Peptides against a protein of PDB entry 3ZN8. Designs and how they scored, part 1

Scores and structures below are computed, not measured.

Target 1, 125 residues: chain A of PDB entry 3ZN8
Amino acid sequence: LEEYDKIQKKMEDVMEGKGKLTLRDVYAQIIALRKMGPLSKVLQHIPGLGIMLPTPSEDQLKIGEEKIRRWLAALNSMTYKELENPNIIDKSRMRRIAEGSGLEVEEVRELLEWYNNMNRLLKMV
Positions, changes and structure headers below are counted from each chain's first letter, unless a header gives other numbers.
Peptide ipSAE was made for these designs. It is ipSAE averaged over its two directions, with the distance scale d0 held at 1.0 Angstrom where the peptide's residues are scored. Compare it between designs on one protein only; published cut-offs may not apply.
The geometry check fails a fold that doesn't show the stated peptide or that is severely misdrawn somewhere.

## One batch from the design tools (peptide; made by RFdiffusion4, then SolubleMPNN)

Design b1_p8_1_s1 (from b1_p8_1, 4 letters changed)
Fold by OpenDDE base, seed 5:
Structure b1_p8_1_s1 (fold): chain B 125 residues (1-125), chain A 8 residues (1-8)
Amino acid sequence: as target 1 above (125 residues)
Amino acid sequence: DLLASKLL
């Protein structure tokens, strides 16, 4: 609970322009939410998601959980400097992260694109 | 090294 509250407060600070979302924050959030149970339970704890999105099928939940597992492998293959400053991740770093995590470079690119889009959206609110 | 970067 305390870790979850710290993550929520940091998201609020980022929305107010007082901070930056990092991949360390993403990692901490994923781990905190996963401690609450399977992806199905995690989605129930996201405010407004159950109202804005149709209840995902069991197959969609499995796909999402596998995707999160793969992204955690990528995050675990990053340096602290990369987690704090994801913008330093070039093509060479992406390849190293992919090789170290057993992922395709495209999957690491997708995680970084998702992060960049999320961090942009949070700053526009 | 990735391990070294996490031990520092």
Scores: peptide ipSAE 0.140, ipTM 0.782, DockQ to the pose 0.031
Fold by OpenDDE base, seed 1:
Formats: sequence, C-alpha cells, structure tokens
Structure b1_p8_1_s1 (fold): chain B 125 residues (1-125), chain A 8 residues (1-8)
Amino acid sequence: as target 1 above (125 residues)
Amino acid sequence: DLLASKLL
C-alpha cells in the first residue's frame, strides 16, 4: 500500500508539472500493481475503468498479463540511465534491449511509444 | 556492461 501511494503521488506531481514520468516510475507501478494479485484483481481497484471498458474476457486478461511480463523483461534489460532518460534509447539500444529480453525490436518500440504517449497525455492535463 | 550500470 505505501509503495502504491508513493506512485500515485508521483503521477499527481507529473500532472501538476512538478516532475517527469520515467520508465523507472512505470516499472515501480507495474510491480506495485502485480503485488495486489492477478490482472483481474488489479483492474477491479482502478476507479472508472469498469465504466469505460467492457469487462475483459479471460483470454484478454491472459494476453494482458503476457504483455506486462514481456514489458518487464524489456525494462529489466535496460540500464539505469535508460530507465531515467528513455529519450536516449536509439535503434542500437532498442536492438540490445530486444536481444537481452528475448523480444522483437517492434515490441520494445511499442513499449517506448506507449511511454511517450502516456508522458504527453500527463503533460496536457 | 548492464550489470555494471546497475551497480553504479
């Protein structure tokens, strides 16, 4: 609970322009959410998600859990400098991260694109 | 080294 509250406060600080979201913050968030249990339990604790999204099927939950596992493998294959400053990740770094995580380069690119989109949305609030 | 970058 204390780790989750620290992550929520960090997201609030980023929305208020007092900070920058990093891949370290994303990693900490994923780990904290996974400590709450399976993805199905995590989704029940996100206010408003059940109103905006149809109840996911068991197969959609399995796909989501696999995607989270693959993203954690990519994050575990990053350096601390890359986690703190994801904008330094070039094509050579993406290839190294993909090789080190057993992922395709496209999957690493998808994670970085998701991060960039999230960080843009948080700055527009 | 990835390990060295995590020890610094």
Scores: peptide ipSAE 0.149, ipTM 0.796, DockQ to the pose 0.031
Fold by OpenDDE base, seed 2:
Structure b1_p8_1_s1 (fold): chain B 125 residues (1-125), chain A 8 residues (1-8)
Amino acid sequence: as target 1 above (125 residues)
Amino acid sequence: DLLASKLL
């Protein structure tokens, strides 16, 4: 709970322009959410998600959990400098991260694109 | 987890 509250406060600070969302923050968020239980339980605790999104099927939950596991493997294969400054991750770094995590380069790219999109959205609010 | 041990 305390780790989750620290992450939420940091997201608020980033929305106010007082900080930068990093892949370290993404990692901490994923770990905090996983400590709350299986992805199914985490999604049930997000207010309004069940109103805005159809209840995911059991198969969609399994796919989402596997995707999170793969993203954690990618994050675990990153250097501290890459986690703090994801913008330094070039094609060579992406390949190394993919090889180190047992992922395709495209999956590492997808994680970085997701991060970039999230960081853009947080700066527009 | 090597990253958890470095970051948490």
Scores: peptide ipSAE 0.158, ipTM 0.800, DockQ to the pose 0.048
Fold by OpenDDE base, seed 3:
Structure b1_p8_1_s1 (fold): chain B 125 residues (1-125), chain A 8 residues (1-8)
Amino acid sequence: as target 1 above (125 residues)
Amino acid sequence: DLLASKLL
C-alpha cells in the first residue's frame, strides 16, 4: 500500500507540473499492482474502471498479464539512466534491451511509445 | 555491462 500511495502522489505531482514520470515510476507501479494479485483482481479494485471500460474477458486479462510480464522483462533489461531518462533510448539501446529481455525491438518501442503517451497525457491535465 | 551498471 505505501508503495502504491507514493506512486499515486508522484503521478499527482507530475499532473501539477512538479516533476517527471519515469520508467522507474512505471516499474514501481507495475510491481505494486502485481503484489495485490492477478490483474483480474487488481482491475476489480480500481474505482470507476468498470464504468469507463467494459469488463475484460478472461482471454483479454491473460493477454494483458503477458504484456505486463514482457514489459517487466524490458524494464529489467534497462540501465538506471534509461529508466530515469527514457528519452536517451536510441535504436542501439532498444536493440540491446530487446536482446537482453528476449523481446522483439517492436515490443520495446511499444513500451516506450506507451510511456511517452502517458507522460504527455499527465502533463495535459 | 548491464549488471555492472545496476551494481553502481
Scores: peptide ipSAE 0.150, ipTM 0.792, DockQ to the pose 0.031

Design b1_p8_1_s2 (from b1_p8_1, 5 letters changed)
Fold by OpenDDE base, seed 2:
Structure b1_p8_1_s2 (fold): chain B 125 residues (1-125), chain A 8 residues (1-8)
Amino acid sequence: as target 1 above (125 residues)
Amino acid sequence: LLLAEKLL
């Protein structure tokens, strides 16, 4: 609970422009949410999601859970410096992270692109 | 919350 509340407060601070979202924050949030159960249970606890989104099929939930697992493998293969400053991740670092996580370089690139898009959106609020 | 809502 306390770790989740710290992550939420940090996300609120980032939404208020008082902070920067890092991949460490992403990692910590994924882990905190996964402590509540599989993605299906986490989604059930999001107010309004079941009204705004069609209930994901069991297969869509499995795909989402596998994607999260792959991204966790990538995040676990990053250095603390990379997690705090994802902008230092060049093509050489992406290749190392991919090799260390058993992923394609494209999957690591997709995670970084998602992070960059997220961090841009959070700065527009 | 925001991470799960944007992973869909």
Scores: peptide ipSAE 0.070, ipTM 0.693, DockQ to the pose 0.401
Fold by OpenDDE base, seed 5:
Structure b1_p8_1_s2 (fold): chain B 125 residues (1-125), chain A 8 residues (1-8)
Amino acid sequence: as target 1 above (125 residues)
Amino acid sequence: LLLAEKLL
Protein backbone atom coordinates (compact mmCIF):
# COMPACT_ATOMS: atom_id res chain seq x y z
CA LEU B 1 0.00 0.00 0.00
CA GLU B 2 2.58 2.69 1.06
CA GLU B 3 4.85 2.03 -1.98
CA TYR B 4 1.84 2.27 -4.30
CA ASP B 5 0.77 5.60 -2.72
CA LYS B 6 4.33 6.97 -3.20
CA ILE B 7 4.20 5.96 -6.89
CA GLN B 8 0.76 7.59 -7.32
CA LYS B 9 2.03 10.82 -5.68
CA LYS B 10 5.12 10.76 -7.95
CA MET B 11 2.84 10.30 -10.97
CA GLU B 12 0.67 13.25 -9.83
CA ASP B 13 3.83 15.41 -9.43
CA VAL B 14 4.84 14.46 -13.04
CA MET B 15 1.32 15.25 -14.36
CA GLU B 16 1.46 18.65 -12.57
CA GLY B 17 4.81 19.35 -14.37
CA LYS B 18 6.69 19.24 -11.00
CA GLY B 19 8.74 16.26 -12.19
CA LYS B 20 9.87 14.07 -15.11
CA LEU B 21 8.80 10.48 -15.71
CA THR B 22 11.91 8.27 -15.59
CA LEU B 23 12.51 4.57 -16.22
CA ARG B 24 13.12 4.31 -12.44
CA ASP B 25 9.50 5.44 -11.94
CA VAL B 26 8.38 2.86 -14.55
CA TYR B 27 10.40 0.12 -12.79
CA ALA B 28 8.96 1.02 -9.36
CA GLN B 29 5.41 0.98 -10.80
CA ILE B 30 5.89 -2.44 -12.44
CA ILE B 31 7.30 -3.91 -9.18
CA ALA B 32 4.41 -2.45 -7.12
CA LEU B 33 1.85 -3.92 -9.56
CA ARG B 34 3.65 -7.32 -9.49
CA LYS B 35 3.05 -7.43 -5.70
CA MET B 36 -0.71 -7.59 -6.49
CA GLY B 37 -0.07 -10.83 -8.43
CA PRO B 38 0.04 -11.91 -12.11
CA LEU B 39 -0.93 -9.40 -14.85
CA SER B 40 -4.39 -11.07 -15.06
CA LYS B 41 -5.18 -10.10 -11.42
CA VAL B 42 -3.72 -6.58 -11.87
CA LEU B 43 -5.90 -5.91 -14.95
CA GLN B 44 -9.04 -7.11 -13.06
CA HIS B 45 -8.40 -4.30 -10.50
CA ILE B 46 -8.22 -1.49 -13.13
CA PRO B 47 -11.62 0.31 -13.15
CA GLY B 48 -13.00 1.10 -16.62
CA LEU B 49 -10.43 -0.99 -18.57
CA GLY B 50 -13.13 -3.56 -19.44
CA ILE B 51 -15.24 -0.70 -20.91
CA MET B 52 -12.38 0.74 -23.03
CA LEU B 53 -10.71 -2.56 -24.02
CA PRO B 54 -12.10 -6.06 -24.61
CA THR B 55 -11.20 -8.49 -21.80
CA PRO B 56 -7.78 -9.87 -22.79
CA SER B 57 -7.67 -13.55 -23.77
CA GLU B 58 -5.51 -15.94 -21.71
CA ASP B 59 -2.96 -15.92 -24.59
CA GLN B 60 -2.86 -12.07 -24.62
CA LEU B 61 -2.27 -12.12 -20.83
CA LYS B 62 0.64 -14.59 -21.29
CA ILE B 63 2.15 -12.36 -24.04
CA GLY B 64 1.76 -9.28 -21.78
CA GLU B 65 3.33 -11.11 -18.81
CA GLU B 66 6.31 -12.20 -20.96
CA LYS B 67 6.70 -8.62 -22.28
CA ILE B 68 6.77 -7.27 -18.68
CA ARG B 69 9.37 -9.94 -17.72
CA ARG B 70 11.57 -8.94 -20.70
CA TRP B 71 11.23 -5.20 -19.91
CA LEU B 72 12.19 -5.89 -16.25
CA ALA B 73 15.30 -7.72 -17.51
CA ALA B 74 16.21 -4.67 -19.64
CA LEU B 75 15.56 -2.26 -16.71
CA ASN B 76 17.70 -4.42 -14.37
CA SER B 77 20.54 -4.19 -16.95
CA MET B 78 20.46 -0.35 -16.95
CA THR B 79 22.71 1.88 -14.84
CA TYR B 80 21.19 4.27 -12.28
CA LYS B 81 22.10 7.19 -14.61
CA GLU B 82 20.28 5.51 -17.54
CA LEU B 83 17.16 4.82 -15.41
CA GLU B 84 17.08 8.48 -14.22
CA ASN B 85 17.89 9.94 -17.67
CA PRO B 86 16.98 7.46 -20.47
CA ASN B 87 17.84 10.07 -23.14
CA ILE B 88 21.57 9.24 -22.62
CA ILE B 89 20.97 5.71 -23.99
CA ASP B 90 22.77 5.68 -27.34
CA LYS B 91 23.28 2.72 -29.72
CA SER B 92 26.27 1.45 -27.68
CA ARG B 93 24.35 1.56 -24.36
CA MET B 94 21.29 -0.02 -26.00
CA ARG B 95 23.43 -2.91 -27.33
CA ARG B 96 25.04 -3.40 -23.87
CA ILE B 97 21.58 -3.47 -22.23
CA ALA B 98 20.34 -6.00 -24.81
CA GLU B 99 23.42 -8.26 -24.31
CA GLY B 100 23.18 -7.98 -20.48
CA SER B 101 19.44 -8.83 -20.46
CA GLY B 102 19.49 -11.58 -23.14
CA LEU B 103 17.17 -9.46 -25.36
CA GLU B 104 17.27 -8.33 -28.96
CA VAL B 105 18.34 -4.69 -29.50
CA GLU B 106 14.91 -4.14 -31.12
CA GLU B 107 13.16 -5.08 -27.83
CA VAL B 108 15.25 -2.53 -25.89
CA ARG B 109 14.44 0.02 -28.63
CA GLU B 110 10.70 -0.77 -28.25
CA LEU B 111 10.88 -0.12 -24.45
CA LEU B 112 12.67 3.23 -25.05
CA GLU B 113 10.19 4.22 -27.78
CA TRP B 114 7.28 3.41 -25.43
CA TYR B 115 8.94 5.54 -22.70
CA ASN B 116 9.53 8.44 -25.14
CA ASN B 117 5.89 8.31 -26.29
CA MET B 118 4.63 8.30 -22.66
CA ASN B 119 6.92 11.21 -21.73
CA ARG B 120 5.62 13.18 -24.77
CA LEU B 121 1.98 12.57 -23.74
CA LEU B 122 2.75 13.72 -20.15
CA LYS B 123 4.19 17.02 -21.52
CA MET B 124 0.95 17.73 -23.44
CA VAL B 125 -1.17 17.58 -20.23
CA LEU A 1 0.56 0.33 -19.21
CA LEU A 2 -1.39 1.73 -16.18
CA LEU A 3 0.08 5.20 -16.76
CA ALA A 4 -1.17 5.08 -20.38
CA GLU A 5 -4.62 3.88 -19.19
CA LYS A 6 -4.94 6.84 -16.73
CA LEU A 7 -4.13 9.31 -19.56
CA LEU A 8 -7.03 8.00 -21.75
Scores: peptide ipSAE 0.053, ipTM 0.681, DockQ to the pose 0.160
Fold by OpenDDE base, seed 1:
Structure b1_p8_1_s2 (fold): chain B 125 residues (1-125), chain A 8 residues (1-8)
Amino acid sequence: as target 1 above (125 residues)
Amino acid sequence: LLLAEKLL
């Protein structure tokens, strides 16, 4: 509970422009959501999602859980400096993270692109 | 909640 409230406050501070979203913040939030149970249970607790999206199939839920596991493997292969400042992740660092996590370089690139897109959206609010 | 809505 206390960790979840700290993550929510950090997200509020970022939305108010009082902070920057880091990959450490992403990691902490994925872990907090996974403590609530499988992705299927987490999705059931999101207000309005069942109105905006059709109920995900069992196969879509399995794909989503696998994607989260792969992103956690990539995040676990990053240094604390990379997690706090993802902008330092060059092609050499990205290859090392891929090799250390057993992922393709493209999967690490997709995580970084998602993070960069998220940070752009948070700056437009 | 806010990141789960943005992971989709």
Scores: peptide ipSAE 0.065, ipTM 0.687, DockQ to the pose 0.366
Fold by OpenDDE base, seed 4:
Structure b1_p8_1_s2 (fold): chain B 125 residues (1-125), chain A 8 residues (1-8)
Amino acid sequence: as target 1 above (125 residues)
Amino acid sequence: LLLAEKLL
């Protein structure tokens, strides 16, 4: 609970333009949510999600858990400079991260694209 | 390599 509240407050500060969302913040959020249990339990704690989204099938939950595991492997294979400033991650850095995590370069690219899309959305609110 | 880059 206390670690989750610290992450929520940091996300509020970023939405107010007082900070930048980094991949370090994404990593901390994923770890805090995983302490609540499997993805199924995490989704039950999001207000309004049960009204807006159909209940995920067991197979969709397994795919989501594997995706989170793969993204954590990529994040663990980044340098501190890359986690704090993901915009420095070029093609050479993406290849190194993929090789270090046992992932395809496309999967590292997908994580970075997701991060860039989140930062664009947070600037439009 | 990566461990050395995390220490710099």
Scores: peptide ipSAE 0.122, ipTM 0.768, DockQ to the pose 0.029

Design b1_p8_1_s3 (from b1_p8_1, 6 letters changed)
Fold by OpenDDE base, seed 5:
Structure b1_p8_1_s3 (fold): chain B 125 residues (1-125), chain A 8 residues (1-8)
Amino acid sequence: as target 1 above (125 residues)
Amino acid sequence: LLLAERLL
C-alpha cells in the first residue's frame, strides 16, 4: 500500500508538470500493479475501463501479460542512468538492452516509443 | 495503455 501511494503521488506531481515520468517510475508502477494480481484482476479495478474497452478475452490478457513480462526484462537490463533518463538510449544502448533481455531491438524500441508518447501527452496537460 | 488510461 505505502509503495503504491508513493508512486501515485509521483504520478500526480508529473501530471502537474512538477516532475518527469521516468522508466524507473514505469517499472515501479508495473511491479505495484503485479502485486495486486494477474492483469485480469488489475483491469477489473480500473474505473471506467469496462465502459471504454470491451472486456479483454483470455487470449488478449495472456498477450498483455507476456508484453509486460518482456518490458520488465528490458527494464531490468537498463542502467540506473537509462531508467532515470531514457533519452540517452541510443542505437548501441538499445541493442545491448535487447541482447541482455533476450528481446528483439524492435521490442525495446516499442517500449521507448510508448514512453516518449506518454511524455509528450504529459507535456500537453 | 494502463498508464495512459489513468492519466486521461
Scores: peptide ipSAE 0.078, ipTM 0.704, DockQ to the pose 0.187
Fold by OpenDDE base, seed 1:
Structure b1_p8_1_s3 (fold): chain B 125 residues (1-125), chain A 8 residues (1-8)
Amino acid sequence: as target 1 above (125 residues)
Amino acid sequence: LLLAERLL
């Protein structure tokens, strides 16, 4: 509970322009959400998602849970400097992270692209 | 390698 409240406050501070979303914040959020149970339970706790999205199939939930596991492997293969400032992740760092996590370089790129898209959206609010 | 890069 207390760890979740810290993550919510951090998200509020970022939405108010008082902070920057980092991959450390993303990692902490994924871990806190996973403590609530499987992805199906996590999705039930997101307000408005059940109104905008059809109930995911069991296969879609399995794919989503696997994607989260792969992203956690990538995040665990990053340095603290990379987690705090993902903009330093060049092609050489991206290849090292992929090799260290057992992922394709494209999967590490997809995580970084998702993070960059989230940061763009948070700056437009 | 990763441990040394996390300490720097």
Scores: peptide ipSAE 0.134, ipTM 0.768, DockQ to the pose 0.029
Fold by OpenDDE base, seed 3:
Structure b1_p8_1_s3 (fold): chain B 125 residues (1-125), chain A 8 residues (1-8)
Amino acid sequence: as target 1 above (125 residues)
Amino acid sequence: LLLAERLL
């Protein structure tokens, strides 16, 4: 719970323009949510999600859990500097992260694209 | 594993 409250406060600070979302923040969020159990249980704890999104099928939940696992492998292969400032991740760093995580470079690119989109959305609110 | 303990 305390880790979740810290993450929410960090998201609020980013929305207020007091900072930026980092991949460290993303990592902490994923770990905090995974401590609550499988992705199916995590989704049940998000207020209003059942109003905005159709209830995911069991197969969609498994795909989502596997995607999160792959992203954690990528994040675990990043340096502290990369986690705090993902904008320094060039093609060479991205390849190293992919090799170190056993992922395709495209899967690392997709994580970074998702992060960039999320960080843009949080700054527009 | 090593990064998980350092980011918590």
Scores: peptide ipSAE 0.121, ipTM 0.764, DockQ to the pose 0.051
Fold by OpenDDE base, seed 4:
Structure b1_p8_1_s3 (fold): chain B 125 residues (1-125), chain A 8 residues (1-8)
Amino acid sequence: as target 1 above (125 residues)
Amino acid sequence: LLLAERLL
């Protein structure tokens, strides 16, 4: 609970323009959510999600949980400098991260594209 | 919240 509240407060500070969202923040959030249980249990604790999204099928939850596991493997294969400034991750760094995590380079690219899209959205708020 | 909504 206390680690989750610290991460939520940091996300609020970033949304207020008081900080920068990094892949370290992404990692910390994923770990905090996983400490609450499987993705299915986490989604049950989000008020209003069941009104905005159809309840994911058991197969969709399993695919989402596997994707989170793969992204954690990629994040665990990154250096501190890469986690704090993902924009330094070139093709050579992506390949090293993919090889170190047992992922395809495309899966590492997808994580970085997601992060870049998230940061663009947070700068428009 | 925002992470879970885009990982699906």
Scores: peptide ipSAE 0.107, ipTM 0.715, DockQ to the pose 0.405; fails the geometry check

Design b1_p8_1_s4 (from b1_p8_1, 6 letters changed)
Fold by OpenDDE base, seed 3:
Structure b1_p8_1_s4 (fold): chain B 125 residues (1-125), chain A 8 residues (1-8)
Amino acid sequence: as target 1 above (125 residues)
Amino acid sequence: LLLAEFLR
């Protein structure tokens, strides 16, 4: 609960133009939510999700849980400096992270692209 | 919210 409230406050600060979302913030959120159980249980605790999004199929939940697991492996293979400032992740760093996590470079690129899109959206609110 | 956008 305390970790979730810290993440929520950090998101509010970013929406107010105070600071930026980092991959450390993303990592902390994923870990806090996963402590509640499988992705299916986590989604049940998101207010308004059932109103705004169709209920994911069991297969979609399984794919989503696998994707989260793979992205956590990538995040665990990053340095503290990379987590705090993902913009320093060049092709060499991306390859190292992929090799260290057992992922394809494309999967690490997808995580970074998602982060950049998310951080852009949060700054536009 | 972040996790819902994560699955999209």
Scores: peptide ipSAE 0.158, ipTM 0.731, DockQ to the pose 0.378
Fold by OpenDDE base, seed 5:
Structure b1_p8_1_s4 (fold): chain B 125 residues (1-125), chain A 8 residues (1-8)
Amino acid sequence: as target 1 above (125 residues)
Amino acid sequence: LLLAEFLR
């Protein structure tokens, strides 16, 4: 609970423009949510999500849990400097991360593109 | 909240 509240507060500070969302913050959030149980339980604890989204099928939950696992493998293969400043990740770093995580380079690119899109959305608020 | 923004 306390670790989750610290991460939520940091996210509020980022949304208020007081900080920058990093991949370290992303990692910490995924870990905090996973401590609550499988993705099915996590989604049940998100206020308003069950009202805005249809209840995911068991297959959709499995796909989502596998995607989270793959992204955690990529994040665990990054250096501290890369997690704090993902913009330094060039083609050579991206290939190293893919090889170290057992992922395709395209999957590492998808994570980085998602992060960049998230940071663009947060800057528009 | 983040994970819902994560899936968008």
Scores: peptide ipSAE 0.144, ipTM 0.725, DockQ to the pose 0.332
Fold by OpenDDE base, seed 2:
Structure b1_p8_1_s4 (fold): chain B 125 residues (1-125), chain A 8 residues (1-8)
Amino acid sequence: as target 1 above (125 residues)
Amino acid sequence: LLLAEFLR
């Protein structure tokens, strides 16, 4: 509970422009979510999500849980400097992270692209 | 709410 509240407050500070979203923050968020249970249980606890999004099929939940596992593997293969400043991740670092995580380089690129898009959206708020 | 933005 306390770790979740710290992460939520940090996310609020980032949304208010008082902070920077890092991959460490993404990692901490994913871990906090997984402590609440499987993705299916977490989604059930999000008020209004069932109104705004169609209820995911069991197969979509499995795909989502697999994607989270892959992203955690990538994040666990990153250095502290890479987690704090993802902009230093070049092609050589991406390949190392992919090899260390058992992922394709494209999957690591997808995570970084998602992070970059998220961090752009958070700067527009 | 913030969690749903991370899963999109």
Scores: peptide ipSAE 0.136, ipTM 0.717, DockQ to the pose 0.305
Fold by OpenDDE base, seed 1:
Structure b1_p8_1_s4 (fold): chain B 125 residues (1-125), chain A 8 residues (1-8)
Amino acid sequence: as target 1 above (125 residues)
Amino acid sequence: LLLAEFLR
């Protein structure tokens, strides 16, 4: 509960423009979600999501869980400086992260692209 | 709510 409240407050601060979402924040949030249980249970606890989204198929949940696992592997292969400032991740760093995590470079690129898109969306709210 | 935006 306390870790979740800290993450929510930090996301509120980012939404208010008082902070920047980092990959460290992404990591902390993914871990907090994983502590709440499988993605299926987490989605059931989001008010209104079950009304607006069709219940993901069991296969979609498995794909989502695998993607989260892969992103955690990538995040665990990043340096503290990279987690705090993902914009420093060049092609050489991205390759090192991919090799260290057992992922394709494209999967690391996808995580970084998602992070960049998320930061753009959070600045528009 | 913020969590649902994170999963989009």
Scores: peptide ipSAE 0.138, ipTM 0.718, DockQ to the pose 0.256

Design b1_p8_2_s1 (from b1_p8_2, 5 letters changed)
Fold by OpenDDE base, seed 5:
Structure b1_p8_2_s1 (fold): chain B 125 residues (1-125), chain A 8 residues (1-8)
Amino acid sequence: as target 1 above (125 residues)
Amino acid sequence: LLLLAEQL
């Protein structure tokens, strides 16, 4: 509970423009959500999602859980400086992260693109 | 919320 409330408050501070979303924040959120159980249980606890989105199939939940595991492997292969400032991740760093996590460079690129898109959306609010 | 933005 307390870790989740700290993450929510930090997300609110980012949405208010008081902060920047980092990959450390993403990591902390993923870990907090995983403490609640499988992705299926996490999705069931999001009010209104079942009205806006079709309930994910069991196969979609398995794909999502695998993607989260792969992203955690990438995040665990990042340095503290990369987690706090992902914009420093060049092609050489991206390759090192991929090699250290057992991922394709394309999967690390996808995580960084997702992060960049989210951080752009949060700056428009 | 952040991880669900990929299923949209």
Scores: peptide ipSAE 0.097, ipTM 0.700, DockQ to the pose 0.277
Fold by OpenDDE base, seed 4:
Structure b1_p8_2_s1 (fold): chain B 125 residues (1-125), chain A 8 residues (1-8)
Amino acid sequence: as target 1 above (125 residues)
Amino acid sequence: LLLLAEQL
């Protein structure tokens, strides 16, 4: 509970423009959510999501769980400097992360693109 | 060697 509340408060500070979302924050959030159980249970704990999204099929949940596992492998293959400032991740760093995680470079690129899109959305609120 | 230098 206390670790989750600290992560939530940090996400609130980021949404208020008091902080920057980092990949370390993404990692901490994924780990906190995974402690609550399968992705189906995690989605039930997100306010407003159960009203706006159709209940995911069992196959969609399995795909989502695999994607989260792959992103955790990529995050575990990053340096502290990369996690705190993902904008330093060039083509060489991205290839190293892919090789270290057993992922395609495209999958690491997709994670970074998702992160950049989230940071753009958080600046528009 | 390059892989170790990128980890610092």
Scores: peptide ipSAE 0.055, ipTM 0.684, DockQ to the pose 0.027
Fold by OpenDDE base, seed 1:
Structure b1_p8_2_s1 (fold): chain B 125 residues (1-125), chain A 8 residues (1-8)
Amino acid sequence: as target 1 above (125 residues)
Amino acid sequence: LLLLAEQL
């Protein structure tokens, strides 16, 4: 509970423009959400999601849980400097992260693209 | 919130 509240406050500070979202913040958020239980339980605790999205099928939930596991493997293969400043991740670093996580380079690129999209959205608020 | 952004 206390770790979750600290991560929520950090996300609020980022949304208020008082901070920068890092891959360390992403990692901490994923771990906090996983401590609440399966992705199905996490989705039930998001207000308004059941109005905006159809209830995910059991197969969609399994795909989402597998994607989270892959992203955690990539994040665990990053250095602290890469987690704090993902903009330093070049093609050589991205290949090393893929090799260290047992992922394709494309899967690591997708995580970085998602992170860059989030940071663009947070700058428009 | 962060995991919902993969579906948008």
Scores: peptide ipSAE 0.099, ipTM 0.700, DockQ to the pose 0.277
Fold by OpenDDE base, seed 3:
Structure b1_p8_2_s1 (fold): chain B 125 residues (1-125), chain A 8 residues (1-8)
Amino acid sequence: as target 1 above (125 residues)
Amino acid sequence: LLLLAEQL
């Protein structure tokens, strides 16, 4: 609870232009959500989701849960400096993170692209 | 919210 509220406040500060979303903030949010149970249970706790989005199939939920596991492996293979400032992650760092996490370099690139897209969206609100 | 933006 307290960790989730800190992350939510941090997201509000970023939307107000008072802060920056980092991969540390992303990691903390994923961990906080996973403490609530499987992705299927987490989605059921999001108010209005069933009104705004089609209910994911069980197979889509399994794919999403596996993707979250891979992203956690990548995040666990990052240094504190990389988590706080993902823009320093070059091709050499991406390869090291991929090797350390058992992922393809493309999967690490996808996580970084997603982070960049989210951080752009939060700056437009 | 952040995890849901990839399934869209």
Scores: peptide ipSAE 0.096, ipTM 0.700, DockQ to the pose 0.303

Design b1_p8_2_s2 (from b1_p8_2, 6 letters changed)
Fold by OpenDDE base, seed 4:
Structure b1_p8_2_s2 (fold): chain B 125 residues (1-125), chain A 8 residues (1-8)
Amino acid sequence: as target 1 above (125 residues)
Amino acid sequence: LPLLYELI
């Protein structure tokens, strides 16, 4: 609970332009949410999600849990400098992260593209 | 939670 509230406050500070979202913040958020239980339980605790999205099938929940597991493996294979400044991740670093996490390079690229898109959206608010 | 909405 307390870790989750700290992460939410940091997201609010970033949306207000008082900070930068890093992959360390993404990691901390994923871990805090997973402490609440499986993705199915986490989704039940999000107000309004059941009104805006169709209830995910059991297979969609399994795919989402596997994607989270893979992204955590990638994040665990990153250096502190890469987590704080993902823009330094070149093709060589991306390949090393993929090899160290047992992922395809494309899966590491997808995580970095998602992070870049998220940072663009948070800067437009 | 905008971060989870784009993860799914």
Scores: peptide ipSAE 0.184, ipTM 0.735, DockQ to the pose 0.385
Fold by OpenDDE base, seed 2:
Structure b1_p8_2_s2 (fold): chain B 125 residues (1-125), chain A 8 residues (1-8)
Amino acid sequence: as target 1 above (125 residues)
Amino acid sequence: LPLLYELI
């Protein structure tokens, strides 16, 4: 609970232009959510999500859990400098992260693209 | 909440 509230407050500060969302913040959020249980249980604890999203199938939940595991492996293979400033991740760093996490380079690129899209959305709000 | 919308 307390770790989740710290992450929410940081996300609010970023939306207010008082900070930058980092991959360290993404990591902390994923870990905090995983402490609540599998993605299916996490989704059940989000007020209004069951009204706004169709209930995911069991197979969609399994795919989502596997994607989260892969992204955590990538994040665990990043340096502290890369987690704090993902913009330094070049093709060489991306390949190293992929090799260290057992992922394809494309899966690491997808995580970085998602992070960049999220930072764009948070600046538009 | 916004981080979970793109994880699905």
Scores: peptide ipSAE 0.173, ipTM 0.720, DockQ to the pose 0.381; fails the geometry check
Fold by OpenDDE base, seed 3:
Structure b1_p8_2_s2 (fold): chain B 125 residues (1-125), chain A 8 residues (1-8)
Amino acid sequence: as target 1 above (125 residues)
Amino acid sequence: LPLLYELI
């Protein structure tokens, strides 16, 4: 509960233009949500999702859980400086993170692209 | 909004 409230407050602060969403904030959110159980249980706790989205198939939930697992491996292979300021991640850092996590460079690129899109969206609200 | 909403 307390960890989730800190994450919500951090998202509100970022939407108000107070501070920046980092990959550390993303990591903390993924870990807090995973403490609630598998992705299927996490989705059941999102208000309004069952009204706005069709219930994901078992295969879609499995793909999503695998994607989260891979992104956590990438995040665990990042330095504190990279987590706090992902914009410093160049091609050399991206390759090191991929090699250290057992991922393709493309999968690390996709995580960084998702983070950049999310951080743009939160600044426009 | 949970950051997972755009992961689907």
Scores: peptide ipSAE 0.178, ipTM 0.721, DockQ to the pose 0.396
Fold by OpenDDE base, seed 5:
Structure b1_p8_2_s2 (fold): chain B 125 residues (1-125), chain A 8 residues (1-8)
Amino acid sequence: as target 1 above (125 residues)
Amino acid sequence: LPLLYELI
């Protein structure tokens, strides 16, 4: 509960322009949600998701859980400076993160692109 | 919760 409330407050501060979303904030949110159980249980606790999205198949839940695991491996292979300021991640850093996480460079790029898109959307509100 | 809506 307390960790979840800290993450929500941080997201509110970012939406109000009082802060910046970092990959550390992303990591903290993924970990807080995973404490609720497997992705199937997490999705059941999201208000309105069951109204907006069809109930995911068991195979879709497995794919989503694997994607989360892969992104956590990438995040765990980042330095504290990279987590706080992802814009410093050049091609050399991205390759190191991929090698350290057992991911393709393209998968690390996908995570960074997702973060950049998210941080743009949160600044438009 | 908003970060998961964009992960799907």
Scores: peptide ipSAE 0.169, ipTM 0.718, DockQ to the pose 0.364

